# Designs tried in a protein design run: peptides against a protein of PDB entry 4M9S. Part 22

Target 1, 135 residues: chain A of PDB entry 4M9S
Amino acid sequence: SRGLVGVECITPYSYKSLAMALQRCVEVLSDEDRSALAFAVVMPPGVDIPVKLWSCVIPVDICSNEEEQLDDEVADRLKRLSKRGALLSGKRMPVLTFKIDHIIHMFLKHVVDAQTIANGISILEQRLLEIGNNN

## One batch from the design tools (peptide; aimed at target 1 A38)

Design b1_p18_3_s4 (made by RFdiffusion4, then SolubleMPNN; from b1_p18_3, 8 letters changed)
Fold by OpenDDE base, seed 2:
Structure b1_p18_3_s4 (fold): chain B 135 residues (1-135), chain A 18 residues (1-18)
Amino acid sequence: as target 1 above (135 residues)
Amino acid sequence: TKEIQEAIERVRELFASL
């Protein structure tokens, strides 16, 4: 099965005032969107990442054998995140990409549990190997 | 695609720093 169990972001009530605003944004997200945001921590900040790579780490409950459906679902989640403040920035051209800001990424490093980060990295590494072998 | 390959490289670079 492709996908991770949804992960909840840890609420950093002790975080700087800037993080409080971000925390509010995180709290109002759906479980799916919040999980997607959590796994954004494994992406390099400031880099436009194609949806295909996001789909390697974003948990999706629908086991679709069709990669296209998976990418569409992931894209929808990331698009919703991009509309929630400055969580992500999307670009459509030349390919659909999403970028996590350095500030958001730093926030996630502190609020996402270490196991989730480790799992996300492991899964991404595995998927990248698969992509590399298939290309 | 080129964009995907470049992104993969950036991701791999990040892994080295984490």
Scores: peptide ipSAE 0.277, ipTM 0.848, DockQ to the pose 0.024
OpenDDE base, seeds 1, 3, 4, 5: peptide ipSAE 0.262, 0.269, 0.170, 0.170; ipTM 0.838, 0.843, 0.741, 0.741

Design b1_p18_4 (made by RFdiffusion4)
Pose (drawn by RFdiffusion4):
Structure b1_p18_4 (pose): chain A 126 residues (1-60, 70-135), chain P 18 residues (1-18)
Amino acid sequence: SRGLVGVECITPYSYKSLAMALQRCVEVLSDEDRSALAFAVVMPPGVDIPVKLWSCVIPVLDDEVADRLKRLSKRGALLSGKRMPVLTFKIDHIIHMFLKHVVDAQTIANGISILEQRLLEIGNNN
Amino acid sequence: TEEVVEKLEENLEKLAEE
């Protein structure tokens, strides 16, 4: 209910809070990977979820979502790969409340809608 | 997508200012 700023203190760390640190990991990022990351906010954290359940909210056969999610986990270890039972990724939690009070307030609602939308279109496949 | 990146950069600058 206030993000990482709820716990920021003087610590042996050079950063007042972990968000100030993560700030850079996002700054060095490929412009698009900034995009895919900026959207993975509207994902369930600590939950393992498939490439297609990701192809819905991440921008551009759609494995390209996976490629971005791989660079994203290799560069700053921001996501998480889990090879089988099915090629799936996962957003941890700190790497989430970073994005909550950091990603543009609108883009949160837009991801919520683009998803409930593309979810419904997989509902129409049947 | 470019607009989202720009807004992200603005938010990251706000963190640098804090």

Design b1_p18_4_s1 (made by RFdiffusion4, then SolubleMPNN; from b1_p18_4, 9 letters changed)
Fold by OpenDDE base, seed 4:
Structure b1_p18_4_s1 (fold): chain B 135 residues (1-135), chain A 18 residues (1-18)
Amino acid sequence: as target 1 above (135 residues)
Amino acid sequence: MKEVVEALRKNLEELRAR
């Protein structure tokens, strides 16, 4: 699975001190990392999500079709996001997972464009159906 | 994994209902 490819997001939101701080964090990201963050909006907040499931929705434009390489690229993006502040939290044990916090998720719901959200929902739903049918 | 997948599905339903 390749996830999403070449999808852009818009983050025009500027509201009070916390939202402004988050917006500044988003603005200093690379385009690829900002896109990855945008699609994090379709993940449930407060849940440790395995990298394999993140790879279903994180856009990867330049990567091998091999699942291992895809997961590695996605993991690298998520790691960068986790280092940029409170955008994501990573956990290595027992399995590498990433979690979006409720505050960040709420922010993303307001600043990510509706089309990106709709696309992310559609893609994730399709992938979850495939996973469910193959098990 | 099953529990996580179920959480993902539930979240999608919530996002559509907003």
Scores: peptide ipSAE 0.645, ipTM 0.939, DockQ to the pose 0.034
OpenDDE base, seeds 1, 2, 3, 5: peptide ipSAE 0.641, 0.643, 0.645, 0.642; ipTM 0.940, 0.940, 0.940, 0.940; seeds 1, 5 fail the geometry check

Design b1_p18_4_s2 (made by RFdiffusion4, then SolubleMPNN; from b1_p18_4, 9 letters changed)
Fold by OpenDDE base, seed 5:
Structure b1_p18_4_s2 (fold): chain B 135 residues (1-135), chain A 18 residues (1-18)
Amino acid sequence: as target 1 above (135 residues)
Amino acid sequence: MQEVVEALRRNLARLRER
């Protein structure tokens, strides 16, 4: 299982109940949605992030599809996450954005493996450089 | 968009310092 090592979150936090609830929410996710959630750890908490920037990190294995179709698939994954236990908060207008809350982000920092975090950082940095050079 | 990209870059820098 890449991304979420078995969530024995020995949270030093008084939120043992919240951690257990979040763990249960994560366990019922598809592998793809769980992977998308794991990569949300590299996003700044409390920031409304456009789908295009989420697509920089969320792996979509759609061979040979246009960039627009990638963003749609990413948006669908993020929408599913937003419906499950408020793992993400979506805004539809004026632009479709998703935000990770500080509590969820703090949980992810404890349960996402260090290698997945490092990979997510590297991927996002590379994509942000590409976006910066194409503008 | 640019402000969000800058927020992402700052967050990544912070994550690397850990």
Scores: peptide ipSAE 0.633, ipTM 0.938, DockQ to the pose 0.033
OpenDDE base, seeds 1, 2, 3, 4: peptide ipSAE 0.632, 0.631, 0.632, 0.632; ipTM 0.937, 0.938, 0.937, 0.938

Design b1_p18_4_s3 (made by RFdiffusion4, then SolubleMPNN; from b1_p18_4, 9 letters changed)
Fold by OpenDDE base, seed 2:
Structure b1_p18_4_s3 (fold): chain B 135 residues (1-135), chain A 18 residues (1-18)
Amino acid sequence: as target 1 above (135 residues)
Amino acid sequence: MQEVVEALRKNLAKIRER
């Protein structure tokens, strides 16, 4: 499976237990939700990020050129992640946002493969340039 | 939106430095 490598983190007991719990949560995810979670590693932890910006990095196999449908599908994935083991924290007001916690982000940095991280960086950079040029 | 975009760019720069 590309994205999450089962890395046994040599961490304090509390972290090992948390890592095991998180690993179990990751294992029961769909491939799509797991992929979305993997790409969350390139997001700044503790920042409430609008769904539109999540859509820049989360791969969606939607053949529709409609940006709105992309955001809805991304929002659904992020919402599922927020319900499973608090992998993300969602807010609806004033804008629908999701954030990754520092602990979850630290976990992802150890278990997400370097290629996925590199790809996520490249994709996000490209999309941020496009957004910056269109405004 | 701009503040969040800046936070994303700043984070990407930090990831690249490691």
Scores: peptide ipSAE 0.574, ipTM 0.922, DockQ to the pose 0.033
OpenDDE base, seeds 1, 3, 4, 5: peptide ipSAE 0.571, 0.572, 0.572, 0.573; ipTM 0.922, 0.922, 0.923, 0.922

Design b1_p18_4_s4 (made by RFdiffusion4, then SolubleMPNN; from b1_p18_4, 9 letters changed)
Fold by OpenDDE base, seed 4:
Structure b1_p18_4_s4 (fold): chain B 135 residues (1-135), chain A 18 residues (1-18)
Amino acid sequence: as target 1 above (135 residues)
Amino acid sequence: MEEVVRALRKNLEELRKR
């Protein structure tokens, strides 16, 4: 799983302190949570995204094909990310949503490998087409 | 949901242009 293992954080940004803080937050994540964070780069920043749509792109290895269990596992990962350096902002009401901040999203665009971004785009696009065709 | 889906699609288009 190549998501963030090779992050040479060459951020050209004057935000050395923020970039270093974010890097430290990413380094202490589990591989699964780090992978989930990497795929968050394909989400629009500043938008409250329902867990159902996060589940379209976040890879989850679950033994159950139950959609509810998939959403629960994804929600748990996103909750853990929201507790780490405010990587995500969770909202419980009216629907459980998570939002990526513009600063975090900008960081991810620079540290997530191009292949992971491309894969995330392809996966999300396919899922959105499927959702659109079922309506 | 439709507004969110539109935002997602728009973001994907922007990401491909970079």
Scores: peptide ipSAE 0.653, ipTM 0.942, DockQ to the pose 0.033
OpenDDE base, seeds 1, 2, 3, 5: peptide ipSAE 0.652, 0.653, 0.651, 0.651; ipTM 0.941, 0.941, 0.941, 0.942; seeds 2, 3 fail the geometry check

Design b1_p18_5_s1 (made by RFdiffusion4, then SolubleMPNN; its pose is not in this set)
Fold by OpenDDE base, seed 1:
Structure b1_p18_5_s1 (fold): chain B 135 residues (1-135), chain A 18 residues (1-18)
Amino acid sequence: as target 1 above (135 residues)
Amino acid sequence: SEVEEAMERTRKLLREAL
């Protein structure tokens, strides 16, 4: 269905005080949650994004290709990230959405490797075009 | 940069999908 293969792309960085604090938050995440956070960089900051669109780029390993199961797994990961301070902001009503803020997005642009960012953007563009063709 | 341009294209496509 949708999604990317998970990669380890968030590592220790030369930090200013704010970036250092964020790095400490990232280091306590599981590998799967850290990977999900890395690919959040492909989303524009400050926008409430439906889970369906997050599922285009968040790496998941599920036993089924069922879209509903994919969205549920992605939602669970994003929910965990939203409980880690300012990493993500979740909204349940009227539709389940998640938002990345500008500060977190700026941080990720520096700590996620450029090739991973480029690949993630390319895949998101492809998926969005497919969605547009199916509407 | 190339990355910023790609992000802008993605932002446009995303607005159309929302």
Scores: peptide ipSAE 0.300, ipTM 0.853, DockQ to the pose 0.034
OpenDDE base, seeds 2, 3, 4, 5: peptide ipSAE 0.288, 0.238, 0.279, 0.211; ipTM 0.846, 0.818, 0.842, 0.797

Design b1_p18_5_s2 (made by RFdiffusion4, then SolubleMPNN; its pose is not in this set)
Fold by OpenDDE base, seed 4:
Structure b1_p18_5_s2 (fold): chain B 135 residues (1-135), chain A 18 residues (1-18)
Amino acid sequence: as target 1 above (135 residues)
Amino acid sequence: SETEKALERTRELLRKAL
């Protein structure tokens, strides 16, 4: 399992209708799904990203480090996020990918703690470099 | 911002990985 530092999120947009709606969506998430959503901020918006790359940054507390199990758990979390509305959009073909839209990304950039964002970016960069070196 | 710069670096790395 891959545990990450806890996520702290606050919203400065409490009076904006869109932000309020998004905040309500975030509030009903489980702790694990909310954490996954927070780390989605490190992904570029508008890009279909395969689950394998999502797994580089999405924290997974309860599973083995086997790639198949890791990817499945990450996929399940991302699927749940996609069902919550505009949080993520999934595409099954040709490969399973998920995309964060620009509006959600903008929201997350301002509500996710700066240190959390920095940590997520650092983790993703490390994993991507490892993938690049191993190919 | 520092965050935006870091995100740009990540974007470049992702582009290579995709």
Scores: peptide ipSAE 0.363, ipTM 0.878, DockQ to the pose 0.035
OpenDDE base, seeds 1, 2, 3, 5: peptide ipSAE 0.238, 0.238, 0.360, 0.237; ipTM 0.819, 0.815, 0.875, 0.819

Design b1_p18_5_s3 (made by RFdiffusion4, then SolubleMPNN; its pose is not in this set)
Fold by OpenDDE base, seed 5:
Parts: sequence; C-alpha cells; structure tokens
Structure b1_p18_5_s3 (fold): chain B 135 residues (1-135), chain A 18 residues (1-18)
Amino acid sequence: as target 1 above (135 residues)
Amino acid sequence: SETEEAMERTRELILKTL
C-alpha cells in the first residue's frame, strides 16, 4: 500500500451555490475517488503535475507495491475525477499530467481537515526530497 | 501561516522536479 489514510470533503457552507454544487459532485464519488480528491489539496493549483508526483500523496492500498501499478491506479482515479466537471484537468501530451483549478483548490482548503492537510504536505515534501536525491 | 509556508515549499520542490 502507498499514501495516506483516506478522508472525505465536508463543507460547512451548504447554503452557498458553489459549495453545494461541488459537494454534490463529491458525494457521488466512490470512497477511493473522494479520498484522492481530498489529497489534491496539497498540490499547487494551476500546475500540470505528472502522475508520479500525484502518487506521492494519493492513497492506494489495493494494488501491488510495484510503482508502475500504483501509478496506473492513481492515474485511473485522477482520470475519473477529471470527468467530473472542473475537479481536475487532464493533459495527455506530451506527458500525462493533471492540474487542480484554483477555485477547486480553494474549496478543498476549506473542506478538508486541517490536520490531514498538514500531514499530506509533510508526506509530499518527504517523498519529493527522496525523488530529488535519486535524480 | 505555517501551512501556507509549507505549501510554498512543496510548490518549489515540485517545480524543481518538473
């Protein structure tokens, strides 16, 4: 298994149109896809990020420990999220990447647990440093 | 905030890996 323990997005702003619309989208997701969306909050908005870097924080506990399989599973989750309106934007060329929009990122900052965000950032930083050392 | 600073650090690290 890889990544953090899954969490869900819960908005306290149920009477605001944007929050309501986004919450509806979140509620129909599977637990795994919703967890992936939650951890998207630790990514910088507006940046096209390769799947390998997403796999640093997206939790995967079903497939084997092989990195290629983990990346494939992460990619599948992100692809599903990209089909849900503005949640994520995928780019196929030149390399498969995904990007979180500023508006969605702002939403997630308010609905994802603060401790989860902090932990996610810490894990992301750790794994990024490890990747950097291996280059 | 501390969280914002941490987010900025990770942003910089990501940009370096791209």
Scores: peptide ipSAE 0.587, ipTM 0.929, DockQ to the pose 0.033
OpenDDE base, seeds 1, 2, 3, 4: peptide ipSAE 0.583, 0.587, 0.585, 0.584; ipTM 0.928, 0.929, 0.928, 0.928

Design b1_p18_5_s4 (made by RFdiffusion4, then SolubleMPNN; its pose is not in this set)
Fold by OpenDDE base, seed 2:
Structure b1_p18_5_s4 (fold): chain B 135 residues (1-135), chain A 18 residues (1-18)
Amino acid sequence: as target 1 above (135 residues)
Amino acid sequence: SETEEALARTRELLKAAL
């Protein structure tokens, strides 16, 4: 299994309308979904990212090391996030992808712990390099 | 910032994987 410690998104912008709405949305998430949302910050905003690439950074603890099972679990989390306001936008065709909006990304950059962001980036970079080398 | 620089590097790596 692989994973990162989940992080809650707490913002000092509680009285800003957008931030307040986002904060409420984050607060009602499960710990797992909230953790997934936190690590969404490492993705570039406005880009449709395949689930496979999301799986490089979304923390998941599964019984099997099978990539398909990992992708399925990640997809389920991202799907739940996509149903919560503007947190993520999912597309099913031609392949299942998810996109983080610029506004949400900006929000996350301010509320997710800097060390968490750094760790997520490091992990993503490592996984991407591994994928690239295995091609 | 270090975060922005790291994110920029990540974007480039992602482009290659997309």
Scores: peptide ipSAE 0.360, ipTM 0.878, DockQ to the pose 0.034
OpenDDE base, seeds 1, 3, 4, 5: peptide ipSAE 0.240, 0.360, 0.240, 0.237; ipTM 0.823, 0.874, 0.822, 0.819

Design b1_p18_6 (made by RFdiffusion4; failed a check: the pose's geometry)
Pose (drawn by RFdiffusion4):
Structure b1_p18_6 (pose): chain A 126 residues (1-60, 70-135), chain P 18 residues (1-18)
Amino acid sequence: SRGLVGVECITPYSYKSLAMALQRCVEVLSDEDRSALAFAVVMPPGVDIPVKLWSCVIPVLDDEVADRLKRLSKRGALLSGKRMPVLTFKIDHIIHMFLKHVVDAQTIANGISILEQRLLEIGNNN
Amino acid sequence: EEEEEEIEEMIEELEEEE
């Protein structure tokens, strides 16, 4: 209910809070990977979810979502690969409350909608 | 690379505290 700023303190670390650190990991990022990362906010954290359940919210056969999610986990270790039972990724929690009070307030609601939308279109496949 | 390792360590320490 306040993000990583709820716990920022003087610590042996050079950063007042972990968000100030993560700030850079996002700054060095490929402009688009900044995009895919900026959107993975609207995902469930600590939950393993498939490439297609991702192809819905991440921008651009759609494995390209996976490629971005791979660079994203290789660079700053921001996501998480889990090869089988099915090629799936996962967003951890700190790497989430970073994005919550950091990603543009609108883009949160837009990800929520673009998803409930593309979810419903997989509902129309049947 | 060093900075990433430090950040990973910070994340792990925070997770352990939680």

Design b1_p18_6_s1 (made by RFdiffusion4, then SolubleMPNN; from b1_p18_6, 10 letters changed; failed a check: the pose's geometry)
Amino acid sequence: DEFIEEILKMREELKKKL

Design b1_p18_6_s2 (made by RFdiffusion4, then SolubleMPNN; from b1_p18_6, 10 letters changed; failed a check: the pose's geometry)
Amino acid sequence: SEFEEEVQRMREELRKLL

Design b1_p18_6_s4 (made by RFdiffusion4, then SolubleMPNN; from b1_p18_6, 9 letters changed; failed a check: the pose's geometry)
Amino acid sequence: MEFEEEVQKMREELEKKL

Design b1_p18_7 (made by RFdiffusion4)
Pose (drawn by RFdiffusion4):
Structure b1_p18_7 (pose): chain A 126 residues (1-60, 70-135), chain P 18 residues (1-18)
Amino acid sequence: SRGLVGVECITPYSYKSLAMALQRCVEVLSDEDRSALAFAVVMPPGVDIPVKLWSCVIPVLDDEVADRLKRLSKRGALLSGKRMPVLTFKIDHIIHMFLKHVVDAQTIANGISILEQRLLEIGNNN
Amino acid sequence: EELEELKELLKEAVEKAL
Protein backbone atom coordinates (compact mmCIF):
# COMPACT_ATOMS: atom_id res chain seq x y z
CA SER A 1 0.00 0.00 0.00
CA ARG A 2 2.97 2.39 -0.43
CA GLY A 3 5.56 0.19 -2.24
CA LEU A 4 9.27 -0.14 -1.20
CA VAL A 5 9.05 3.41 0.20
CA GLY A 6 7.23 1.90 3.12
CA VAL A 7 10.41 0.42 4.38
CA GLU A 8 13.21 2.72 3.17
CA CYS A 9 15.80 3.43 5.87
CA ILE A 10 19.49 4.11 6.46
CA THR A 11 21.07 0.73 5.93
CA PRO A 12 24.62 -0.52 5.30
CA TYR A 13 23.50 -0.40 1.66
CA SER A 14 24.35 2.61 -0.56
CA TYR A 15 20.63 2.92 -1.44
CA LYS A 16 17.94 4.39 0.61
CA SER A 17 15.59 1.73 -0.79
CA LEU A 18 15.86 -1.19 -3.15
CA ALA A 19 13.82 0.70 -5.75
CA MET A 20 16.59 3.25 -6.23
CA ALA A 21 18.85 0.38 -7.03
CA LEU A 22 16.53 -1.36 -9.38
CA GLN A 23 16.06 1.96 -11.11
CA ARG A 24 19.36 1.44 -12.95
CA CYS A 25 18.75 -2.14 -13.91
CA VAL A 26 15.74 -0.78 -15.81
CA GLU A 27 17.69 2.20 -17.25
CA VAL A 28 20.39 0.02 -18.89
CA LEU A 29 17.66 -2.05 -20.44
CA SER A 30 16.96 -2.52 -24.16
CA ASP A 31 14.13 -0.07 -24.96
CA GLU A 32 11.73 -3.01 -25.63
CA ASP A 33 12.83 -5.06 -22.73
CA ARG A 34 11.90 -1.89 -20.83
CA SER A 35 8.57 -2.43 -22.41
CA ALA A 36 8.09 -6.14 -21.56
CA LEU A 37 9.20 -5.46 -18.05
CA ALA A 38 6.97 -2.40 -17.76
CA PHE A 39 4.06 -4.65 -18.53
CA ALA A 40 4.78 -7.81 -16.50
CA VAL A 41 3.31 -5.75 -13.61
CA VAL A 42 -0.13 -6.99 -14.40
CA MET A 43 0.97 -10.59 -13.82
CA PRO A 44 0.51 -12.75 -10.86
CA PRO A 45 3.67 -12.88 -8.77
CA GLY A 46 5.06 -15.98 -7.15
CA VAL A 47 3.01 -17.81 -9.68
CA ASP A 48 4.32 -19.86 -12.48
CA ILE A 49 2.58 -18.90 -15.71
CA PRO A 50 3.13 -19.99 -19.42
CA VAL A 51 4.72 -18.22 -22.44
CA LYS A 52 1.29 -17.81 -24.07
CA LEU A 53 -0.32 -16.42 -20.89
CA TRP A 54 2.55 -13.96 -21.32
CA SER A 55 2.24 -13.43 -25.11
CA CYS A 56 -0.93 -11.58 -24.18
CA VAL A 57 0.44 -8.59 -22.24
CA ILE A 58 4.16 -8.33 -23.56
CA PRO A 59 4.52 -6.15 -26.71
CA VAL A 60 6.07 -6.56 -30.30
CA LEU A 61 5.15 -18.15 -33.78
CA ASP A 62 5.39 -16.11 -30.52
CA ASP A 63 8.38 -17.30 -28.65
CA GLU A 64 9.76 -13.80 -28.96
CA VAL A 65 7.98 -13.13 -25.69
CA ALA A 66 10.15 -15.83 -24.18
CA ASP A 67 13.31 -14.33 -25.66
CA ARG A 68 12.53 -11.06 -24.01
CA LEU A 69 11.63 -12.74 -20.73
CA LYS A 70 14.99 -14.58 -20.95
CA ARG A 71 17.12 -11.39 -21.52
CA LEU A 72 15.05 -9.90 -18.74
CA SER A 73 15.99 -12.65 -16.30
CA LYS A 74 19.72 -12.75 -17.53
CA ARG A 75 20.04 -8.89 -17.16
CA GLY A 76 19.41 -7.90 -13.63
CA ALA A 77 17.80 -11.19 -12.80
CA LEU A 78 14.38 -9.62 -12.94
CA LEU A 79 12.23 -12.52 -14.09
CA SER A 80 12.67 -16.34 -13.62
CA GLY A 81 12.96 -19.27 -16.05
CA LYS A 82 11.67 -22.78 -15.23
CA ARG A 83 12.28 -25.09 -18.16
CA MET A 84 9.67 -27.89 -17.70
CA PRO A 85 6.79 -29.02 -17.10
CA VAL A 86 6.14 -26.37 -19.74
CA LEU A 87 8.32 -23.40 -20.76
CA THR A 88 7.12 -20.90 -18.13
CA PHE A 89 8.30 -17.71 -16.42
CA LYS A 90 7.58 -16.12 -13.13
CA ILE A 91 7.69 -12.66 -11.58
CA ASP A 92 9.01 -12.59 -8.08
CA HIS A 93 7.41 -10.17 -5.46
CA ILE A 94 10.05 -7.39 -4.82
CA ILE A 95 10.57 -7.14 -8.49
CA HIS A 96 6.82 -6.54 -8.61
CA MET A 97 6.16 -3.77 -5.89
CA PHE A 98 8.94 -2.11 -7.65
CA LEU A 99 6.94 -1.90 -10.83
CA LYS A 100 3.52 -1.20 -9.11
CA HIS A 101 4.34 2.34 -7.79
CA VAL A 102 6.84 2.81 -10.64
CA VAL A 103 5.12 1.87 -13.89
CA ASP A 104 2.88 4.56 -15.43
CA ALA A 105 -0.51 4.56 -13.60
CA GLN A 106 -2.42 4.19 -16.90
CA THR A 107 -0.31 1.37 -18.29
CA ILE A 108 -1.40 -0.70 -15.28
CA ALA A 109 -5.08 -0.39 -16.31
CA ASN A 110 -4.14 -0.97 -19.97
CA GLY A 111 -2.39 -4.19 -19.17
CA ILE A 112 -5.34 -5.28 -17.10
CA SER A 113 -7.64 -4.68 -20.05
CA ILE A 114 -5.36 -6.04 -22.89
CA LEU A 115 -5.20 -9.14 -20.89
CA GLU A 116 -8.84 -9.67 -19.93
CA GLN A 117 -9.30 -9.05 -23.67
CA ARG A 118 -6.81 -11.55 -25.05
CA LEU A 119 -7.92 -13.98 -22.39
CA LEU A 120 -11.45 -13.71 -23.80
CA GLU A 121 -10.20 -14.33 -27.34
CA ILE A 122 -8.73 -17.67 -26.18
CA GLY A 123 -12.22 -18.11 -24.80
CA ASN A 124 -13.53 -17.80 -28.37
CA ASN A 125 -11.17 -20.51 -29.74
CA ASN A 126 -13.66 -22.97 -28.32
CA GLU P 1 12.63 12.60 -8.42
CA GLU P 2 14.84 9.87 -9.88
CA LEU P 3 11.95 7.42 -9.87
CA GLU P 4 9.76 10.00 -11.67
CA GLU P 5 12.45 10.16 -14.40
CA LEU P 6 12.28 6.37 -14.62
CA LYS P 7 8.46 6.57 -14.94
CA GLU P 8 8.89 8.97 -17.86
CA LEU P 9 11.35 6.58 -19.55
CA LEU P 10 8.91 3.71 -19.09
CA LYS P 11 6.07 5.79 -20.45
CA GLU P 12 8.13 6.68 -23.54
CA ALA P 13 8.95 3.01 -24.05
CA VAL P 14 5.26 2.11 -23.87
CA GLU P 15 4.31 4.84 -26.30
CA LYS P 16 7.02 3.67 -28.76
CA ALA P 17 5.65 0.15 -28.50
CA LEU P 18 2.15 1.37 -29.43

Design b1_p18_7_s1 (made by RFdiffusion4, then SolubleMPNN; from b1_p18_7, 8 letters changed)
Fold by OpenDDE base, seed 1:
Structure b1_p18_7_s1 (fold): chain B 135 residues (1-135), chain A 18 residues (1-18)
Amino acid sequence: as target 1 above (135 residues)
Amino acid sequence: SSLEALRERLRAAVEKAR
């Protein structure tokens, strides 16, 4: 199963104007969407990442272990994030991808817990190895 | 491994998937 436990973000109310604006956007997210955003810090900024690769790190708790349903749920979360202050940029064609920009990534690097980042890296590494071995 | 090393692997995977 690709599912991960949800993670909380640190609330930096003392940050500069840009960080404060971003924090307001984060505060109104659901716990699930906020967790998805937190794990976006693992992705390289400025790169269009396929949903399949996002699904390696985005926390999802679904009853079915169907991979297609997992990818759809991840895609829905990422779509919601893309609609919220352009936290992500989505492209539908030719393949559904999402990108985190450098500014958002820098923000997340400061507000996401270090252990969460480490866990996300570890999980992504493991999943990439598994994908590589199956191909 | 460092975050940068992982990012490089991910970039390679993305390019392969395109």
Scores: peptide ipSAE 0.324, ipTM 0.855, DockQ to the pose 0.031
OpenDDE base, seeds 2, 3, 4, 5: peptide ipSAE 0.309, 0.171, 0.183, 0.291; ipTM 0.849, 0.748, 0.757, 0.844

Design b1_p18_7_s2 (made by RFdiffusion4, then SolubleMPNN; from b1_p18_7, 7 letters changed)
Fold by OpenDDE base, seed 1:
Structure b1_p18_7_s2 (fold): chain B 135 residues (1-135), chain A 18 residues (1-18)
Amino acid sequence: as target 1 above (135 residues)
Amino acid sequence: DRLEKLRERLAEAVRKAL
């Protein structure tokens, strides 16, 4: 199985202008997209990450266990997030990738539960090892 | 501090996977 249980993000720093703006942006997201954004904090900021790696940590509830469907759903969520501007940036060539900005990542670090982050990191590391060993 | 170390480790793992 891939992904994590979705977590809602609430910032304790809503008194800060940047945090308020980001919080407002997050609040208008669907629950699924908000969850995807929360787990984006697991990724290193400023790095173009392939969808396959994103799909390791973004929680997806689909009827099929097929990896291809997981990647498609994750890609759709990330695309929607990227349309919100600074939340994510996507590149289609040569491979579809998404990158979380440092500022957004910093925001998420403060609003996402530390244990959730740690668990996400652990899961991703395990998946990366598995992928690496299968090559 | 621990979480930052984990992030750094993950960052390295990600770089290797790219």
Scores: peptide ipSAE 0.437, ipTM 0.893, DockQ to the pose 0.037
OpenDDE base, seeds 2, 3, 4, 5: peptide ipSAE 0.434, 0.432, 0.428, 0.405; ipTM 0.891, 0.891, 0.891, 0.889

Design b1_p18_7_s3 (made by RFdiffusion4, then SolubleMPNN; from b1_p18_7, 7 letters changed)
Fold by OpenDDE base, seed 5:
Structure b1_p18_7_s3 (fold): chain B 135 residues (1-135), chain A 18 residues (1-18)
Amino acid sequence: as target 1 above (135 residues)
Amino acid sequence: SRLEELRRRLAEAVEKAR
């Protein structure tokens, strides 16, 4: 899968151990959840992002033409990721949001394929423009 | 930069979505 590439980290041992643990967590994910995690690298770390905005970058292959179903599917994926260690942190109130931690984000920047990152950025840019024009 | 502009747009979108 083009989303995540194994990278050798030249970092302190503590970081290496964390990276190994995170790699193991990534390996046991489904392809869909792993893809969602890869695109999480496009989001700024430490920011509570509404599900609607996550849906701009999280790929969903099976969705109806209904935008509501897309958000639900994205939310389910992000919820599963939030239950896998410290990959994401979710908040339910007042609005359902998810946040990527700085450490996880730093890990992803090193292991996610550069083309995937570039594509994710481009997709997000385009979707944000569309949202902006519709408001 | 392109990245800075993206971050700005995202921040604005976040505020609108809340």
Scores: peptide ipSAE 0.328, ipTM 0.864, DockQ to the pose 0.030
OpenDDE base, seeds 1, 2, 3, 4: peptide ipSAE 0.190, 0.191, 0.328, 0.192; ipTM 0.781, 0.784, 0.864, 0.785

Design b1_p18_7_s4 (made by RFdiffusion4, then SolubleMPNN; from b1_p18_7, 8 letters changed)
Fold by OpenDDE base, seed 3:
Structure b1_p18_7_s4 (fold): chain B 135 residues (1-135), chain A 18 residues (1-18)
Amino acid sequence: as target 1 above (135 residues)
Amino acid sequence: DRLERLRRLLAEAVAKAR
């Protein structure tokens, strides 16, 4: 299976106008989309990441045994996030990719639990090694 | 460090996916 267990986010930046605006954007998300956004912190900012690699860390609660369906579900979540202002930026061609901006990434680093981030990094590293070995 | 290693692995994976 690919992905992580869901995450709860807490922000210490309630006094900053930008953080407040971002917090409001996060609060109106569904639980699933909010969890997907939380794990976006594991990715480096400013890099166009293929959906296949996002699916290594984005949690999917309901899925079939078909890998293509898993990627489609992840893509749908990321697409919804990309429609919420500057949360993500998507590109369709030549390959569907999503990018997290530095400002959003910096915000998430402080609102996502440190242990969750560490676990997400570990899982991503493991999955990347597996992909690298299997090409 | 661990973060640099992860970034390297990810960069390699991204390059292969392009």
Scores: peptide ipSAE 0.495, ipTM 0.911, DockQ to the pose 0.030
OpenDDE base, seeds 1, 2, 4, 5: peptide ipSAE 0.492, 0.490, 0.494, 0.495; ipTM 0.911, 0.910, 0.911, 0.911

Design b1_p18_8 (made by RFdiffusion4)
Pose (drawn by RFdiffusion4):
Structure b1_p18_8 (pose): chain A 126 residues (1-60, 70-135), chain P 18 residues (1-18)
Amino acid sequence: SRGLVGVECITPYSYKSLAMALQRCVEVLSDEDRSALAFAVVMPPGVDIPVKLWSCVIPVLDDEVADRLKRLSKRGALLSGKRMPVLTFKIDHIIHMFLKHVVDAQTIANGISILEQRLLEIGNNN
Amino acid sequence: VTIPSLEEAAKEAAEKLL
């Protein structure tokens, strides 16, 4: 209910809070990977979810989502790969409350909608 | 914490998706 700023303090670390650190990991990022990351906010954290349940919210055969999610986990270790049972990724929690009070307030709502939308279109496949 | 570059990129991407 306030993000990482709820716990920022003088610590042996050079950063007042972990968000100030993560700031850079996002700044060095490929412009698009900045995009895919900016959107993975509207994902369930600590939950393993498939490439296609990701192809819905991440921008551009759609494995390209996976390629972005791979660079994203290799560069700053922001995401997480889990090879089988099915090629799936996962957003950890700190790497989430970073994005919550950091990603543009609108883009949160837009991800929520673009997803409930593309979810419903997989509902129409049947 | 604010990251203007991230907010701009997020807005641009969202607009392209819409």

Design b1_p18_8_s1 (made by RFdiffusion4, then SolubleMPNN; from b1_p18_8, 7 letters changed)
Fold by OpenDDE base, seed 5:
Structure b1_p18_8_s1 (fold): chain B 135 residues (1-135), chain A 18 residues (1-18)
Amino acid sequence: as target 1 above (135 residues)
Amino acid sequence: VTVPSLQAAARRAAAALL
């Protein structure tokens, strides 16, 4: 297991600038989109994650119990985040996926509160177990 | 459950859905 060599920011200035830019980007998000972004911290960075898995952790107030509507609402949030530049990257084909970049993920680890992270982990764990048991 | 193990499970689940 190669330990995560902490990417020592070669320049503290670039990191601070990036962090400030990201903070500004996050501040202009809606509460819903900001919440969705916060829960992205529990996802593996650099991996194209299907919307179905995102829906396991992103809190959505849906009017219907239809799973399809949940995925659609989650997808809409993730699409908005992907339009905010580097926050997420989306792919439509072959399956609609979203990926959080390592840099953004690292940022989120520093700014997302520990309770939200813990909750997201717990939720994802539960949902993954459910998915595994239903297959 | 560790974060790495959970992320590994998420990667496996993602791969199964792709």
Scores: peptide ipSAE 0.536, ipTM 0.912, DockQ to the pose 0.041
OpenDDE base, seeds 1, 2, 3, 4: peptide ipSAE 0.530, 0.533, 0.532, 0.532; ipTM 0.912, 0.912, 0.912, 0.912

